# Peptides against a protein of PDB entry 4X86: the designs that were tried, part 8

Target 1, 56 residues: chain A of PDB entry 4X86
Amino acid sequence: EGPQLLLSEAVSRAAKAAGARPLTSPESLSRDLEAPEVQESYRQQLRSDIQKRLQE

## One batch from the design tools (peptide; aimed at target 1 L5 S41 I50)

Design b2_p13_5_s4 (made by RFdiffusion4, then SolubleMPNN; its pose is not in this set)
Fold by OpenDDE base, seed 5:
Order: C-alpha cells, then structure tokens, then sequence
Structure b2_p13_5_s4 (fold): chain B 56 residues (1-56), chain A 13 residues (1-13)
C-alpha cells in the first residue's frame, strides 16, 4: 500500500529531472543509497518534513 | 494532497 519511500528512487527522479548523470554508475549509487543507515536517516527526515507540512 | 501525506506519515511511523 502506497509508494515506496526510498532515497535511491528519490535521487534517481531528481537526477533525471535535472538532466544530471552521476559519475559513478547508477547501480553503484543506488547500492550506496539503499544502505540501511542511509535509508533510516532518510525515513526520519522525510517523516519530519511531511509532519511539518501537515502542521501548516 | 494532505490525505496522501497523512498516509505516508503512517507508513513511516
């Protein structure tokens, strides 16, 4: 249920929108961005940001 | 929209 909230996916979309290409392979970048500690930090930040938006 | 955001928060908590 609902969208997957992966940093790797968000970065991929942002890079595409900006026409940016990472110097490292997309696969390697995704691997790094999918590391558990990175994903957890992103989850916390995303939750905080969304909660701030809801508090408007 | 706001409802979608609320659902996202629910998934993140």
Amino acid sequence: as target 1 above (56 residues)
Amino acid sequence: DLEELRELVEQLE
Scores: peptide ipSAE 0.148, ipTM 0.737, DockQ to the pose 0.223
OpenDDE base, seeds 1, 2, 3, 4: peptide ipSAE 0.147, 0.137, 0.143, 0.143; ipTM 0.715, 0.730, 0.733, 0.732

Design b2_p13_6 (made by RFdiffusion4)
Pose (drawn by RFdiffusion4):
Parts: sequence; C-alpha cells; structure tokens
Structure b2_p13_6 (pose): chain A 56 residues (1-56), chain P 13 residues (1-13)
Amino acid sequence: as target 1 above (56 residues)
Amino acid sequence: EEELKELLEELDE
C-alpha cells in the first residue's frame, strides 16, 4: 500500500514477518511505541526521507 | 511526487 504512518502498525507488521512474538503482550509493546519521543522521532525521520526522495 | 506530498501533509497534521 504505502509507507506506514503509524509506528505501532509498522512494528506489528515487521514482527509478524519476522515470526517474533512479544515476551509481554502486543498491547504493552504498542503502549511503549506510542511514547511521544518515539512517535516524534519516527515522524521526523519520515519527513526527512520523503523530502530527500522528492529531491529528484 | 503527488503521493509523497500528500504523505507530508498527513504527517504535518
């Protein structure tokens, strides 16, 4: 489809493709991925990379 | 290009 805008949904797909199951729970992992610092960093990386590919 | 611009608009929201 396209680049995943939600980091939690990106991680979940990556884990499923890697066959990884959490020691805790998907709910606990998602709660931690929603920490503002983590989500902001992801948004900034996405913005930077999109702009760079657009520089062609 | 249009799809990348739309993504940037969504990220800014």

Design b2_p13_6_s2 (made by RFdiffusion4, then SolubleMPNN; from b2_p13_6, 8 letters changed)
Fold by OpenDDE base, seed 4:
Structure b2_p13_6_s2 (fold): chain B 56 residues (1-56), chain A 13 residues (1-13)
Amino acid sequence: as target 1 above (56 residues)
Amino acid sequence: SAQLLQLLEQLQQ
């Protein structure tokens, strides 16, 4: 429910921008990054970061 | 909170 920003997608975008390639298989990396607890922590951090930005 | 996430999503596009 609500907007979703996947950590796996964010990492993919960042890696592409930096010209970096993961040392592990894409499937393994995606699995780790899409784990529910990891994704929720990322969402909370994103919300916190944008709130801080708005307060600046 | 959903609105804040939507804003960030737009900024990251």
Scores: peptide ipSAE 0.029, ipTM 0.553, DockQ to the pose 0.239
OpenDDE base, seeds 1, 2, 3, 5: peptide ipSAE 0.027, 0.023, 0.023, 0.028; ipTM 0.540, 0.517, 0.533, 0.549

Design b2_p13_6_s3 (made by RFdiffusion4, then SolubleMPNN; from b2_p13_6, 8 letters changed)
Fold by OpenDDE base, seed 3:
Structure b2_p13_6_s3 (fold): chain B 56 residues (1-56), chain A 13 residues (1-13)
Amino acid sequence: as target 1 above (56 residues)
Amino acid sequence: SSQLLALLQQLQE
């Protein structure tokens, strides 16, 4: 249920699309961005933003 | 931000 995109994946793919490279290792980035509280906040925000776009 | 959101939506199934 709800959005099924990890924050770490979203950041990685967005950076790739923009032609940007992380300053730290991908493993370190994933470790920080996959923290449960961070991921849950991202999921809630993503769901809210998608719903707002659909209502426009 | 709208472009990023569109990208994220495309990545969702």
Scores: peptide ipSAE 0.034, ipTM 0.550, DockQ to the pose 0.079
OpenDDE base, seeds 1, 2, 4, 5: peptide ipSAE 0.026, 0.033, 0.033, 0.029; ipTM 0.555, 0.548, 0.552, 0.554

Design b2_p13_6_s4 (made by RFdiffusion4, then SolubleMPNN; from b2_p13_6, 8 letters changed)
Fold by OpenDDE base, seed 3:
Structure b2_p13_6_s4 (fold): chain B 56 residues (1-56), chain A 13 residues (1-13)
Amino acid sequence: as target 1 above (56 residues)
Amino acid sequence: SEALQALLQQLQQ
C-alpha cells in the first residue's frame, strides 16, 4: 500500500538530475538502498511528504 | 558500503 517508488529508483533519478554517477557497481548501490528497513522508512516518509503537499 | 559512499561523496562536490 501507499506510494510505490523504491528508494533506489528515487536516488537514481536524483543522481541523474545532479549529474552524478556511481563510481562503483550499480548493483551494489541498489542492494544497499533496497534493504527492507531502509525501504520501509522511505515509504513512510514519502507517503507523509505527499500528504503534506496535498494539504497545502 | 562502498557504492553508496561513493555516490554521497559525488553529491557533495
Scores: peptide ipSAE 0.076, ipTM 0.613, DockQ to the pose 0.025
OpenDDE base, seeds 1, 2, 4, 5: peptide ipSAE 0.071, 0.038, 0.076, 0.073; ipTM 0.603, 0.545, 0.608, 0.605

Design b2_p13_7 (made by RFdiffusion4)
Pose (drawn by RFdiffusion4):
Structure b2_p13_7 (pose): chain A 56 residues (1-56), chain P 13 residues (1-13)
Amino acid sequence: as target 1 above (56 residues)
Amino acid sequence: EAEELEELLEQLE
């Protein structure tokens, strides 16, 4: 489809493709991925990378 | 493709 805008959904798909199951639970992992610093860092990386590919 | 990338940037704002 397209680049995943939600980091939690990106990690979930990556874990499934890697066959990884959490030691804790998917709910606990998602809660931690929603920490503001983590989500903001992801948003900034996405913005920077999209702009760079657009620089062609 | 460029229009899709510009739309993604709007969604990220």

Design b2_p13_7_s1 (made by RFdiffusion4, then SolubleMPNN; from b2_p13_7 with E6R E7Q E13Q)
Fold by OpenDDE base, seed 1:
Structure b2_p13_7_s1 (fold): chain B 56 residues (1-56), chain A 13 residues (1-13)
Amino acid sequence: as target 1 above (56 residues)
Amino acid sequence: EAEELRQLLEQLQ
């Protein structure tokens, strides 16, 4: 359907865009970023940011 | 664009 709003995916895209490589394996980074509590925090932050943008 | 942002908000619900 729409774009996936996963932190792991967002970080991956950002890293690629910047030409950056993580010091640890990308798999390890993704594992940490895919943790449910991390994803939930990201979801809430993203929602907040979008809501703020809509109020501008 | 506001409409696109609203679409994203719906996905985040």
Scores: peptide ipSAE 0.385, ipTM 0.855, DockQ to the pose 0.698
OpenDDE base, seeds 2, 3, 4, 5: peptide ipSAE 0.377, 0.381, 0.367, 0.382; ipTM 0.854, 0.855, 0.854, 0.855

Design b2_p13_7_s2 (made by RFdiffusion4, then SolubleMPNN; from b2_p13_7, 5 letters changed)
Fold by OpenDDE base, seed 3:
Structure b2_p13_7_s2 (fold): chain B 56 residues (1-56), chain A 13 residues (1-13)
Amino acid sequence: as target 1 above (56 residues)
Amino acid sequence: EAERLQQLLQQLQ
């Protein structure tokens, strides 16, 4: 399926695949993961990771 | 794969 562009979706997918259930409410967790500064950091990291993959 | 990764980079601009 490929990498998710949103951190919240990436975390949700990873947690589901691992059978993990966060103690934090879904709404609170999503709010934290969707914060602009967090999403920007994720965007930069994801871009870096993709660029590295292309250079392999 | 490379083409899809390039498309993702465009979306991350």
Scores: peptide ipSAE 0.530, ipTM 0.899, DockQ to the pose 0.932
OpenDDE base, seeds 1, 2, 4, 5: peptide ipSAE 0.525, 0.525, 0.526, 0.528; ipTM 0.898, 0.899, 0.898, 0.899

Design b2_p13_7_s3 (made by RFdiffusion4, then SolubleMPNN; from b2_p13_7, 5 letters changed)
Fold by OpenDDE base, seed 1:
Structure b2_p13_7_s3 (fold): chain B 56 residues (1-56), chain A 13 residues (1-13)
Amino acid sequence: as target 1 above (56 residues)
Amino acid sequence: ERERLLALLEQLQ
């Protein structure tokens, strides 16, 4: 489907699509990916990517 | 698609 606004969910979907199972527990990984500073960086990157697509 | 992308940008503000 389309891009996910939350990094934690984006990574989860990507891992599922790739058939990958991280060694780190899903709970621990989600905690790291949901950190405010990480989410903010993801938000900025996603915005940049969408803006570039709109300029194509 | 363009409208969808614009909506996403709004959500990312």
Scores: peptide ipSAE 0.544, ipTM 0.901, DockQ to the pose 0.922
OpenDDE base, seeds 2, 3, 4, 5: peptide ipSAE 0.519, 0.503, 0.518, 0.527; ipTM 0.896, 0.893, 0.896, 0.897

Design b2_p13_7_s4 (made by RFdiffusion4, then SolubleMPNN; from b2_p13_7, 6 letters changed)
Fold by OpenDDE base, seed 2:
Formats: structure tokens, C-alpha cells, sequence
Structure b2_p13_7_s4 (fold): chain B 56 residues (1-56), chain A 13 residues (1-13)
């Protein structure tokens, strides 16, 4: 599946795929990862990464 | 793939 535009979803899916169940509940982790500043940083990084991929 | 990536960039604007 393609890249997730939301960091919270990306992490959740990665954890699921790895069979990882951290002490922090998924909902609590998602809340932290959905913080505006965190999501904005992720958005900018993802945009940069996609742009780099387009130039390959 | 390029078209898919371009679409993603649009979503990230």
C-alpha cells in the first residue's frame, strides 16, 4: 500500500505489520502523533521525500 | 508512478 499522509496512520500500520504492541495504547499514541506540529513536520518531510522520488 | 506521486503532492499542499 502507498504512503500514509497521516503520521498517526503510518505508525499504526507499521506497528501492526511488525506485530508490535507497545505499552502506549494505539489511541494514546495516535493522539500524540496527530498533534498539529507533529503532523505538519511529517507533511513537510513527506512532501520533500516525494519530490526527491520524482527526481530519481 | 509519477502520476501517483504527483497526486500525493497535491494532497499535501
Amino acid sequence: as target 1 above (56 residues)
Amino acid sequence: EAARLQALLQQLQ
Scores: peptide ipSAE 0.549, ipTM 0.900, DockQ to the pose 0.932
OpenDDE base, seeds 1, 3, 4, 5: peptide ipSAE 0.547, 0.544, 0.543, 0.543; ipTM 0.900, 0.900, 0.899, 0.900

Design b2_p13_8 (made by RFdiffusion4)
Pose (drawn by RFdiffusion4):
Structure b2_p13_8 (pose): chain A 56 residues (1-56), chain P 13 residues (1-13)
Amino acid sequence: as target 1 above (56 residues)
Amino acid sequence: EELEELLEQLDEL
């Protein structure tokens, strides 16, 4: 479809493709991925990379 | 256009 805007949904897809199951729970992992610092870092990386590919 | 739309969606977060 397109680049995943939600880091939590990107991680869940990646884990499923890697066959990885959490030691804790998907809920606990998602809660940690929603920490403001982690979500903001992801948003900035996405903004930077999109702008750079657009620079063609 | 699709990349500009993604940037607009990121601003909504």

Design b2_p13_8_s1 (made by RFdiffusion4, then SolubleMPNN; from b2_p13_8, 6 letters changed)
Fold by OpenDDE base, seed 4:
Structure b2_p13_8_s1 (fold): chain B 56 residues (1-56), chain A 13 residues (1-13)
Amino acid sequence: as target 1 above (56 residues)
Amino acid sequence: SELQALLQQLQQL
């Protein structure tokens, strides 16, 4: 439940906007970003941040 | 890691 924006998607958008690029392997980056523990941490933080913003 | 390298790039901006 809650927001389900993928970290990989968010990072991809941010990197593109900033002009940043993977230095070695896009696949390696995707693998890092799609790791379950990383995605879950992002989801929790995202939900928390949104809730805080709505409560302000 | 590739992720760390990208994060470092982003931090410079």
Scores: peptide ipSAE 0.135, ipTM 0.643, DockQ to the pose 0.029
OpenDDE base, seeds 1, 2, 3, 5: peptide ipSAE 0.135, 0.129, 0.128, 0.132; ipTM 0.640, 0.635, 0.639, 0.636

Design b2_p13_8_s2 (made by RFdiffusion4, then SolubleMPNN; from b2_p13_8, 4 letters changed)
Fold by OpenDDE base, seed 5:
Formats: structure tokens, sequence, C-alpha cells
Structure b2_p13_8_s2 (fold): chain B 56 residues (1-56), chain A 13 residues (1-13)
């Protein structure tokens, strides 16, 4: 799978693991993740959020 | 854990 699909799946899995619901719809997220620079931003943000949860 | 597995996945992107 490409980074777009892997990131979208990661967002969903992380949200469920945190007991949260993503504010961005799957359709909107897919559009955002078409751009590599946005992919990187999401990856970094999600990584940071997960690390915060692991520290709790 | 699930979250740690996700970190590993993200690091591979």
Amino acid sequence: as target 1 above (56 residues)
Amino acid sequence: SELEALLQQLDSL
C-alpha cells in the first residue's frame, strides 16, 4: 500500500485506540493526503499524538 | 502495544 492509504488507516486506528473520533471525514482526509507535504505533516502530528498517549 | 505498532508503521513511511 502507498503512504496515503497507510496514513489514513493509521489515523483511524490511532483514533480508536485513543477512544476518539477524527474530525476530518475519510473523504476529506484522502484529499489532503494526496499531497506528500501534507502526508509528512500528518505523519509527524500523529506520531506526536501517539507518543503523548504512551506517556500517560 | 497497538500504539507502539502504529509508531513503527509511521516510522517506516
Scores: peptide ipSAE 0.576, ipTM 0.904, DockQ to the pose 0.390
OpenDDE base, seeds 1, 2, 3, 4: peptide ipSAE 0.575, 0.571, 0.575, 0.572; ipTM 0.904, 0.903, 0.904, 0.904

Design b2_p13_8_s3 (made by RFdiffusion4, then SolubleMPNN; from b2_p13_8, 5 letters changed)
Fold by OpenDDE base, seed 4:
Structure b2_p13_8_s3 (fold): chain B 56 residues (1-56), chain A 13 residues (1-13)
Amino acid sequence: as target 1 above (56 residues)
Amino acid sequence: SELQALLEQLQQL
């Protein structure tokens, strides 16, 4: 429930825009970004940030 | 990790 933008998707977009690239393995990066604890932390932070923005 | 390396790249911009 709440915003469901995947961290992996967000990072992919940001990296592309910035010209940053994985140094070793794209698969390793995906694995790190798709870890449940990492994604959940991102979701919580994203929701919090959006709520704060809406309250301003 | 690969993630950390990417974050470091992004932080330089």
Scores: peptide ipSAE 0.138, ipTM 0.647, DockQ to the pose 0.029
OpenDDE base, seeds 1, 2, 3, 5: peptide ipSAE 0.132, 0.133, 0.132, 0.130; ipTM 0.639, 0.640, 0.644, 0.636

Design b2_p13_8_s4 (made by RFdiffusion4, then SolubleMPNN; from b2_p13_8, 5 letters changed)
Fold by OpenDDE base, seed 3:
Structure b2_p13_8_s4 (fold): chain B 56 residues (1-56), chain A 13 residues (1-13)
Amino acid sequence: as target 1 above (56 residues)
Amino acid sequence: SELQKLLEQLQQL
């Protein structure tokens, strides 16, 4: 259980909003962002942040 | 990494 938003999607959205682009390739960025440990860390952080906000 | 490069770009905004 927990947030389902992928880090890769979150970063993609943020990058587009900021006008930032990968210098080499989007595929290389996606590869970095789709690493299981990276995604899990993001999920945990996102969950924690949401919980904190709800408890304020 | 591409992620680091992107983060650096974002930090410049």
Scores: peptide ipSAE 0.136, ipTM 0.658, DockQ to the pose 0.028
OpenDDE base, seeds 1, 2, 4, 5: peptide ipSAE 0.132, 0.130, 0.131, 0.127; ipTM 0.656, 0.651, 0.653, 0.649

## One batch from the design tools (peptide; aimed at target 1 Q45 D49)

Design b2_p14_1 (made by RFdiffusion4)
Pose (drawn by RFdiffusion4):
Structure b2_p14_1 (pose): chain A 56 residues (1-56), chain P 14 residues (1-14)
Amino acid sequence: as target 1 above (56 residues)
Amino acid sequence: ALVSLAQELARQEV
């Protein structure tokens, strides 16, 4: 489809492809991924990378 | 750790 805008969904997909199951729960992991610092860092990385590929 | 993971996955997503 396209680049995942939600980090929590990107991590869910990556774990499934890696066959990884959480020690805690998917709900606990998702809560931690939603921390403002983590989501903001992800958004900045995405913005920077998209702009760079656009630079062609 | 989660920040580093988020950055790595952002690179893979683009």

Design b2_p14_1_s1 (made by RFdiffusion4, then SolubleMPNN; from b2_p14_1 with A1S S4A Q12K)
Fold by OpenDDE base, seed 5:
Structure b2_p14_1_s1 (fold): chain B 56 residues (1-56), chain A 14 residues (1-14)
Amino acid sequence: as target 1 above (56 residues)
Amino acid sequence: SLVALAQELARKEV
């Protein structure tokens, strides 16, 4: 429950916006970003950031 | 990889 934006998708969008292209394959990057612990940390951070915005 | 992405981002910030 809460924000469900995948980190892999967020990074993909950010990388495109920055014009950044990893030297490794997209598959390798996706594997790193889709690790459960990484995604969970991102979800928690995203939730925290949204809460902070609402409290401003 | 995350390292490769970080390196690319760092290069563009120079």
Scores: peptide ipSAE 0.148, ipTM 0.674, DockQ to the pose 0.080
OpenDDE base, seeds 1, 2, 3, 4: peptide ipSAE 0.140, 0.141, 0.145, 0.142; ipTM 0.664, 0.665, 0.669, 0.667

Design b2_p14_1_s2 (made by RFdiffusion4, then SolubleMPNN; from b2_p14_1, 4 letters changed)
Fold by OpenDDE base, seed 5:
Order: sequence, then structure tokens, then C-alpha cells
Structure b2_p14_1_s2 (fold): chain B 56 residues (1-56), chain A 14 residues (1-14)
Amino acid sequence: as target 1 above (56 residues)
Amino acid sequence: SLVELARELARKEV
């Protein structure tokens, strides 16, 4: 239930759009972004943001 | 890492 967007995927897309290239490997970045607590926080924020947009 | 990504984005912002 709710939005099912991965933070790792969202950040990857955003980084590419911004032309940002981290010095560390993509695997290291993915490891950080796929931490359960990080993903959960993102899910909650995304849900909240969508709800706010629907009220505009 | 998240820290390095943030630094990279910050460099582009300045």
C-alpha cells in the first residue's frame, strides 16, 4: 500500500539528471540508500508530499 | 556514498 518508489532509484535518476558522479562505486551508494530506515523515511516523506499535492 | 553524493551536489551548487 502506498507509493512503492525506491530511494536508491530516485537518487540515481536525480544524480544523473544533475550530472553528479560520486567518487565511490555505485554499489556503495546503493548500500547506503537501501538501508531499511532510510527507505522507510523516504516512503513516509513521499506519501506526505503526494497527499499535500492532492490538497492544492 | 551518500556523503560523497551530497558533496558532489554541493560543489555544483556553489
Scores: peptide ipSAE 0.198, ipTM 0.707, DockQ to the pose 0.081
OpenDDE base, seeds 1, 2, 3, 4: peptide ipSAE 0.188, 0.195, 0.197, 0.198; ipTM 0.703, 0.706, 0.710, 0.711; seeds 2, 4 fail the geometry check

Design b2_p14_1_s3 (made by RFdiffusion4, then SolubleMPNN; from b2_p14_1, 4 letters changed)
Fold by OpenDDE base, seed 3:
Structure b2_p14_1_s3 (fold): chain B 56 residues (1-56), chain A 14 residues (1-14)
Amino acid sequence: as target 1 above (56 residues)
Amino acid sequence: PLVALARELARAEV
């Protein structure tokens, strides 16, 4: 439960917005960013960020 | 109230 935005998708969107092109293989990057422990940490941080934004 | 709302939104699925 909680907000669901994949870290890999977030990175892709951020890169597009910044006009950046990663030099690493897209497949390798996705594999690393979709690791369950990494995704869980990102979910927790995303939840925290939502809370902070609403309290500002 | 804002803290409560933030907690609810953070727990909600979209």
Scores: peptide ipSAE 0.035, ipTM 0.545, DockQ to the pose 0.050
OpenDDE base, seeds 1, 2, 4, 5: peptide ipSAE 0.035, 0.031, 0.036, 0.035; ipTM 0.553, 0.541, 0.571, 0.560; seeds 1, 4 fail the geometry check

Design b2_p14_1_s4 (made by RFdiffusion4, then SolubleMPNN; from b2_p14_1, 4 letters changed)
Fold by OpenDDE base, seed 1:
Parts: sequence; C-alpha cells; structure tokens
Structure b2_p14_1_s4 (fold): chain B 56 residues (1-56), chain A 14 residues (1-14)
Amino acid sequence: as target 1 above (56 residues)
Amino acid sequence: SLVELARELARAEV
C-alpha cells in the first residue's frame, strides 16, 4: 500500500553512498536487517525521530 | 497536528 521504509534498504543506500562494504556477505547482512524484530525497532525509531522533528 | 499525523502514519498498515 504505502511506501516501505525498510532498514535493509536504508542501510544498503547508506553503505553505497559511503563506499562501505560489510566483512560478511551483503546477503547475510540484508537477511539480518530484514528480520521482523529489527524492522519493528527501526519503525519505532523512525516514528520517534519524526515526532521529535515536528516538535522543533 | 503534524505530530498526530506522524503517529498515524507510523501506525498505518504497509
């Protein structure tokens, strides 16, 4: 439905922008970042950060 | 408010 704000995608973009590569395989990293508990934590952080910005 | 909107968006089904 709405756009996905996936941590895995955010990290991938950041890594590409920084030219950083994980010592482990990128597939393994992506798998870890796509775990439901990790994604939920990221969603909560995004909500918190957005709320903080709106209060400024 | 914009804060409430952000809360609603964060709770929206994806």
Scores: peptide ipSAE 0.048, ipTM 0.601, DockQ to the pose 0.050
OpenDDE base, seeds 2, 3, 4, 5: peptide ipSAE 0.045, 0.047, 0.043, 0.035; ipTM 0.578, 0.585, 0.552, 0.582

Design b2_p14_2 (made by RFdiffusion4)
Pose (drawn by RFdiffusion4):
Structure b2_p14_2 (pose): chain A 56 residues (1-56), chain P 14 residues (1-14)
Amino acid sequence: as target 1 above (56 residues)
Amino acid sequence: SLVELAEHLATEEV
């Protein structure tokens, strides 16, 4: 489809493809991925990378 | 660690 805008859904897909199951729960992992610092860092990385590929 | 993971996946997503 396209680049995943939600980090939590990107991690869920990656874990499923890797066959990884959490020690805790998906809900506990998602809560931690939603921490503002983690979501903001992800958004900045996405913005930077998209602009750079656009630079062609 | 979660920040590093987020930045790594953001690169793979683009």

Design b2_p14_2_s1 (made by RFdiffusion4, then SolubleMPNN; from b2_p14_2, 5 letters changed)
Fold by OpenDDE base, seed 5:
Structure b2_p14_2_s1 (fold): chain B 56 residues (1-56), chain A 14 residues (1-14)
Amino acid sequence: as target 1 above (56 residues)
Amino acid sequence: PLVELARRLARAEV
């Protein structure tokens, strides 16, 4: 139901913006970043960050 | 909008 904010997509966008290329293939990086435990940690961090912004 | 986004994220399952 909630928004799907993928860490893999966020990293991909950041890498493109910085002109950076991963040392490993982008596919391998995406695979690692899409791991459930990594994605869950990212979701929690995003929630925390947004809540901090709401306190401003 | 940020409040709603935060609420949606809180309910989101990964």
Scores: peptide ipSAE 0.063, ipTM 0.611, DockQ to the pose 0.055
OpenDDE base, seeds 1, 2, 3, 4: peptide ipSAE 0.058, 0.053, 0.061, 0.060; ipTM 0.593, 0.595, 0.603, 0.599

Design b2_p14_2_s2 (made by RFdiffusion4, then SolubleMPNN; from b2_p14_2, 4 letters changed)
Fold by OpenDDE base, seed 4:
Structure b2_p14_2_s2 (fold): chain B 56 residues (1-56), chain A 14 residues (1-14)
Amino acid sequence: as target 1 above (56 residues)
Amino acid sequence: SLVALAEQLARAEV
């Protein structure tokens, strides 16, 4: 299937790259980002964005 | 490509 990337992983990588630190506790942030509905929405958005980019 | 980048990110350690 298509590329899989957890939203929590993506956010962590982006935060590190930007030198940003969340004000929310890491545990709470991870829990929110790993919620099934959030992860599924992210997967769909990621897939859609990739498809759009490939069609350009 | 964006697909290749996404795959690289998915394989990288977090």
Scores: peptide ipSAE 0.046, ipTM 0.527, DockQ to the pose 0.067
OpenDDE base, seeds 1, 2, 3, 5: peptide ipSAE 0.038, 0.039, 0.041, 0.038; ipTM 0.515, 0.517, 0.515, 0.523

Design b2_p14_2_s3 (made by RFdiffusion4, then SolubleMPNN; from b2_p14_2, 5 letters changed)
Fold by OpenDDE base, seed 1:
Structure b2_p14_2_s3 (fold): chain B 56 residues (1-56), chain A 14 residues (1-14)
Amino acid sequence: as target 1 above (56 residues)
Amino acid sequence: DLVELARRLARAEV
């Protein structure tokens, strides 16, 4: 519930910007990146990074 | 909004 930023979406954007293509299917990669434990770790890291940048 | 800020940061770093 609430606004979300998925790691899978972030990786997709980064891949496009870098001109990189996954060696595996995008669906398989997305499934792995959408795992709850991975997403939670990303959320925590993202929040931490944003807080650090706001304090600079 | 934290998510909007995250989106802006991600666009700047990617």
Scores: peptide ipSAE 0.046, ipTM 0.557, DockQ to the pose 0.085
OpenDDE base, seeds 2, 3, 4, 5: peptide ipSAE 0.042, 0.053, 0.035, 0.046; ipTM 0.604, 0.561, 0.556, 0.607; seeds 3, 4 fail the geometry check

Design b2_p14_2_s4 (made by RFdiffusion4, then SolubleMPNN; from b2_p14_2, 5 letters changed)
Fold by OpenDDE base, seed 3:
Structure b2_p14_2_s4 (fold): chain B 56 residues (1-56), chain A 14 residues (1-14)
Amino acid sequence: as target 1 above (56 residues)
Amino acid sequence: GLVELARELARAEV
């Protein structure tokens, strides 16, 4: 279980859409974003966001 | 209600 979209992929897509580039190296950023604890935090935030949106 | 629906959707993570 978990989100089908990894945080690293989500950030990459968002950055492309916004025309933004990270200040750090792409490789370093990807490594940080792919860390298990970061991905778990992302999953929890997604769940929270879904709940908040439905309660608006 | 909406709260319960939100929980169910969150569990599905879709």
Scores: peptide ipSAE 0.050, ipTM 0.600, DockQ to the pose 0.073
OpenDDE base, seeds 1, 2, 4, 5: peptide ipSAE 0.053, 0.045, 0.047, 0.036; ipTM 0.594, 0.581, 0.601, 0.582; seed 1 fails the geometry check

Design b2_p14_3 (made by RFdiffusion4)
Pose (drawn by RFdiffusion4):
Structure b2_p14_3 (pose): chain A 56 residues (1-56), chain P 14 residues (1-14)
Amino acid sequence: as target 1 above (56 residues)
Amino acid sequence: SHEEFVEELLEKYF
């Protein structure tokens, strides 16, 4: 479809493709992925990468 | 990159 805007849905997809199951729970993992610093870092990385590919 | 960041999180939590 497109680049995943939600880091939590990107991680879930990646884990499923890797066959990884959490030691804790998907809920606990998602809660930690929603920490403001982690979500903000992801948003910045996405913004930077999109602008760079657009630079063609 | 954003894809590498997802991989780093996967390594950290699994």

Design b2_p14_3_s1 (made by RFdiffusion4, then SolubleMPNN; from b2_p14_3, 4 letters changed)
Fold by OpenDDE base, seed 5:
Structure b2_p14_3_s1 (fold): chain B 56 residues (1-56), chain A 14 residues (1-14)
Amino acid sequence: as target 1 above (56 residues)
Amino acid sequence: SYEEFVQELLKRYF
């Protein structure tokens, strides 16, 4: 429940927009960004931000 | 913010 945007997808979009390339392999990057605790932290932050905007 | 979250990761990995 809540926002379902993957952190890895968000980073990929941002990197593309900035014309940036990863310092490590895409596989290693994906492994780090898809770690459950990292994804959950991102989801919680995103949910919190949306809630704050709804309250403004 | 989630924007800052992503930007910090960009600084770390890119």
Scores: peptide ipSAE 0.566, ipTM 0.880, DockQ to the pose 0.764
OpenDDE base, seeds 1, 2, 3, 4: peptide ipSAE 0.561, 0.565, 0.561, 0.560; ipTM 0.879, 0.880, 0.879, 0.878

Design b2_p14_3_s2 (made by RFdiffusion4, then SolubleMPNN; from b2_p14_3, 5 letters changed)
Fold by OpenDDE base, seed 5:
Structure b2_p14_3_s2 (fold): chain B 56 residues (1-56), chain A 14 residues (1-14)
Amino acid sequence: as target 1 above (56 residues)
Amino acid sequence: SYQEFVQRLLERYF
């Protein structure tokens, strides 16, 4: 339970907004960003941030 | 923050 925004999507959106392209292949980048442990770390961070916002 | 998290990844991969 909690926020389910994908890290890969977040990075993709940010990169697109900046006009940036990955230094490696998009496939390699996706594999790294979609690693479950990395996604979970992102989810935890996002959840923490949301909770902080709710407390404001 | 999640924004800083994403920023670090951008700096690493882009």
Scores: peptide ipSAE 0.474, ipTM 0.840, DockQ to the pose 0.757
OpenDDE base, seeds 1, 2, 3, 4: peptide ipSAE 0.465, 0.466, 0.463, 0.474; ipTM 0.836, 0.837, 0.834, 0.840

Design b2_p14_3_s3 (made by RFdiffusion4, then SolubleMPNN; from b2_p14_3 with H2Y E11K K12R)
Fold by OpenDDE base, seed 5:
Order: C-alpha cells, then structure tokens, then sequence
Structure b2_p14_3_s3 (fold): chain B 56 residues (1-56), chain A 14 residues (1-14)
C-alpha cells in the first residue's frame, strides 16, 4: 500500500535526465538499489513527503 | 525528501 515507485526506477530516470553514467555495473547498482531495506526507506520517505504536501 | 534521497544515491553511484 502507498507509493509504488521503485527506487531503482527513480534513480534511473534521474541519472538519464542528468546525463550521468554509473561508476559500477548496472547489475551491481540494481542489486544495491533493489535491496528490501533500501527500497522500504525510499518508500517511507516518499510517503512522508506526499503526506506533508497534502497537509500544506 | 525523496528528491534528496535520490540525489545522494546519484552522488554515490554516479
């Protein structure tokens, strides 16, 4: 429940917009960004930000 | 923010 945007997808979009390339392999990057604890931290932050904006 | 979250990861991995 809540925001379902994947962190890996968000980073990919941001990197593309910035014209940046990863320092490591895409596979290694994906492994780090798709780690459950990292994804959950991102989801919680995103949810918190949305809630704050709704309260403004 | 989630924007800062992503930005820090960009600095780390890119």
Amino acid sequence: as target 1 above (56 residues)
Amino acid sequence: SYEEFVEELLKRYF
Scores: peptide ipSAE 0.531, ipTM 0.867, DockQ to the pose 0.765
OpenDDE base, seeds 1, 2, 3, 4: peptide ipSAE 0.528, 0.529, 0.529, 0.529; ipTM 0.866, 0.867, 0.867, 0.866

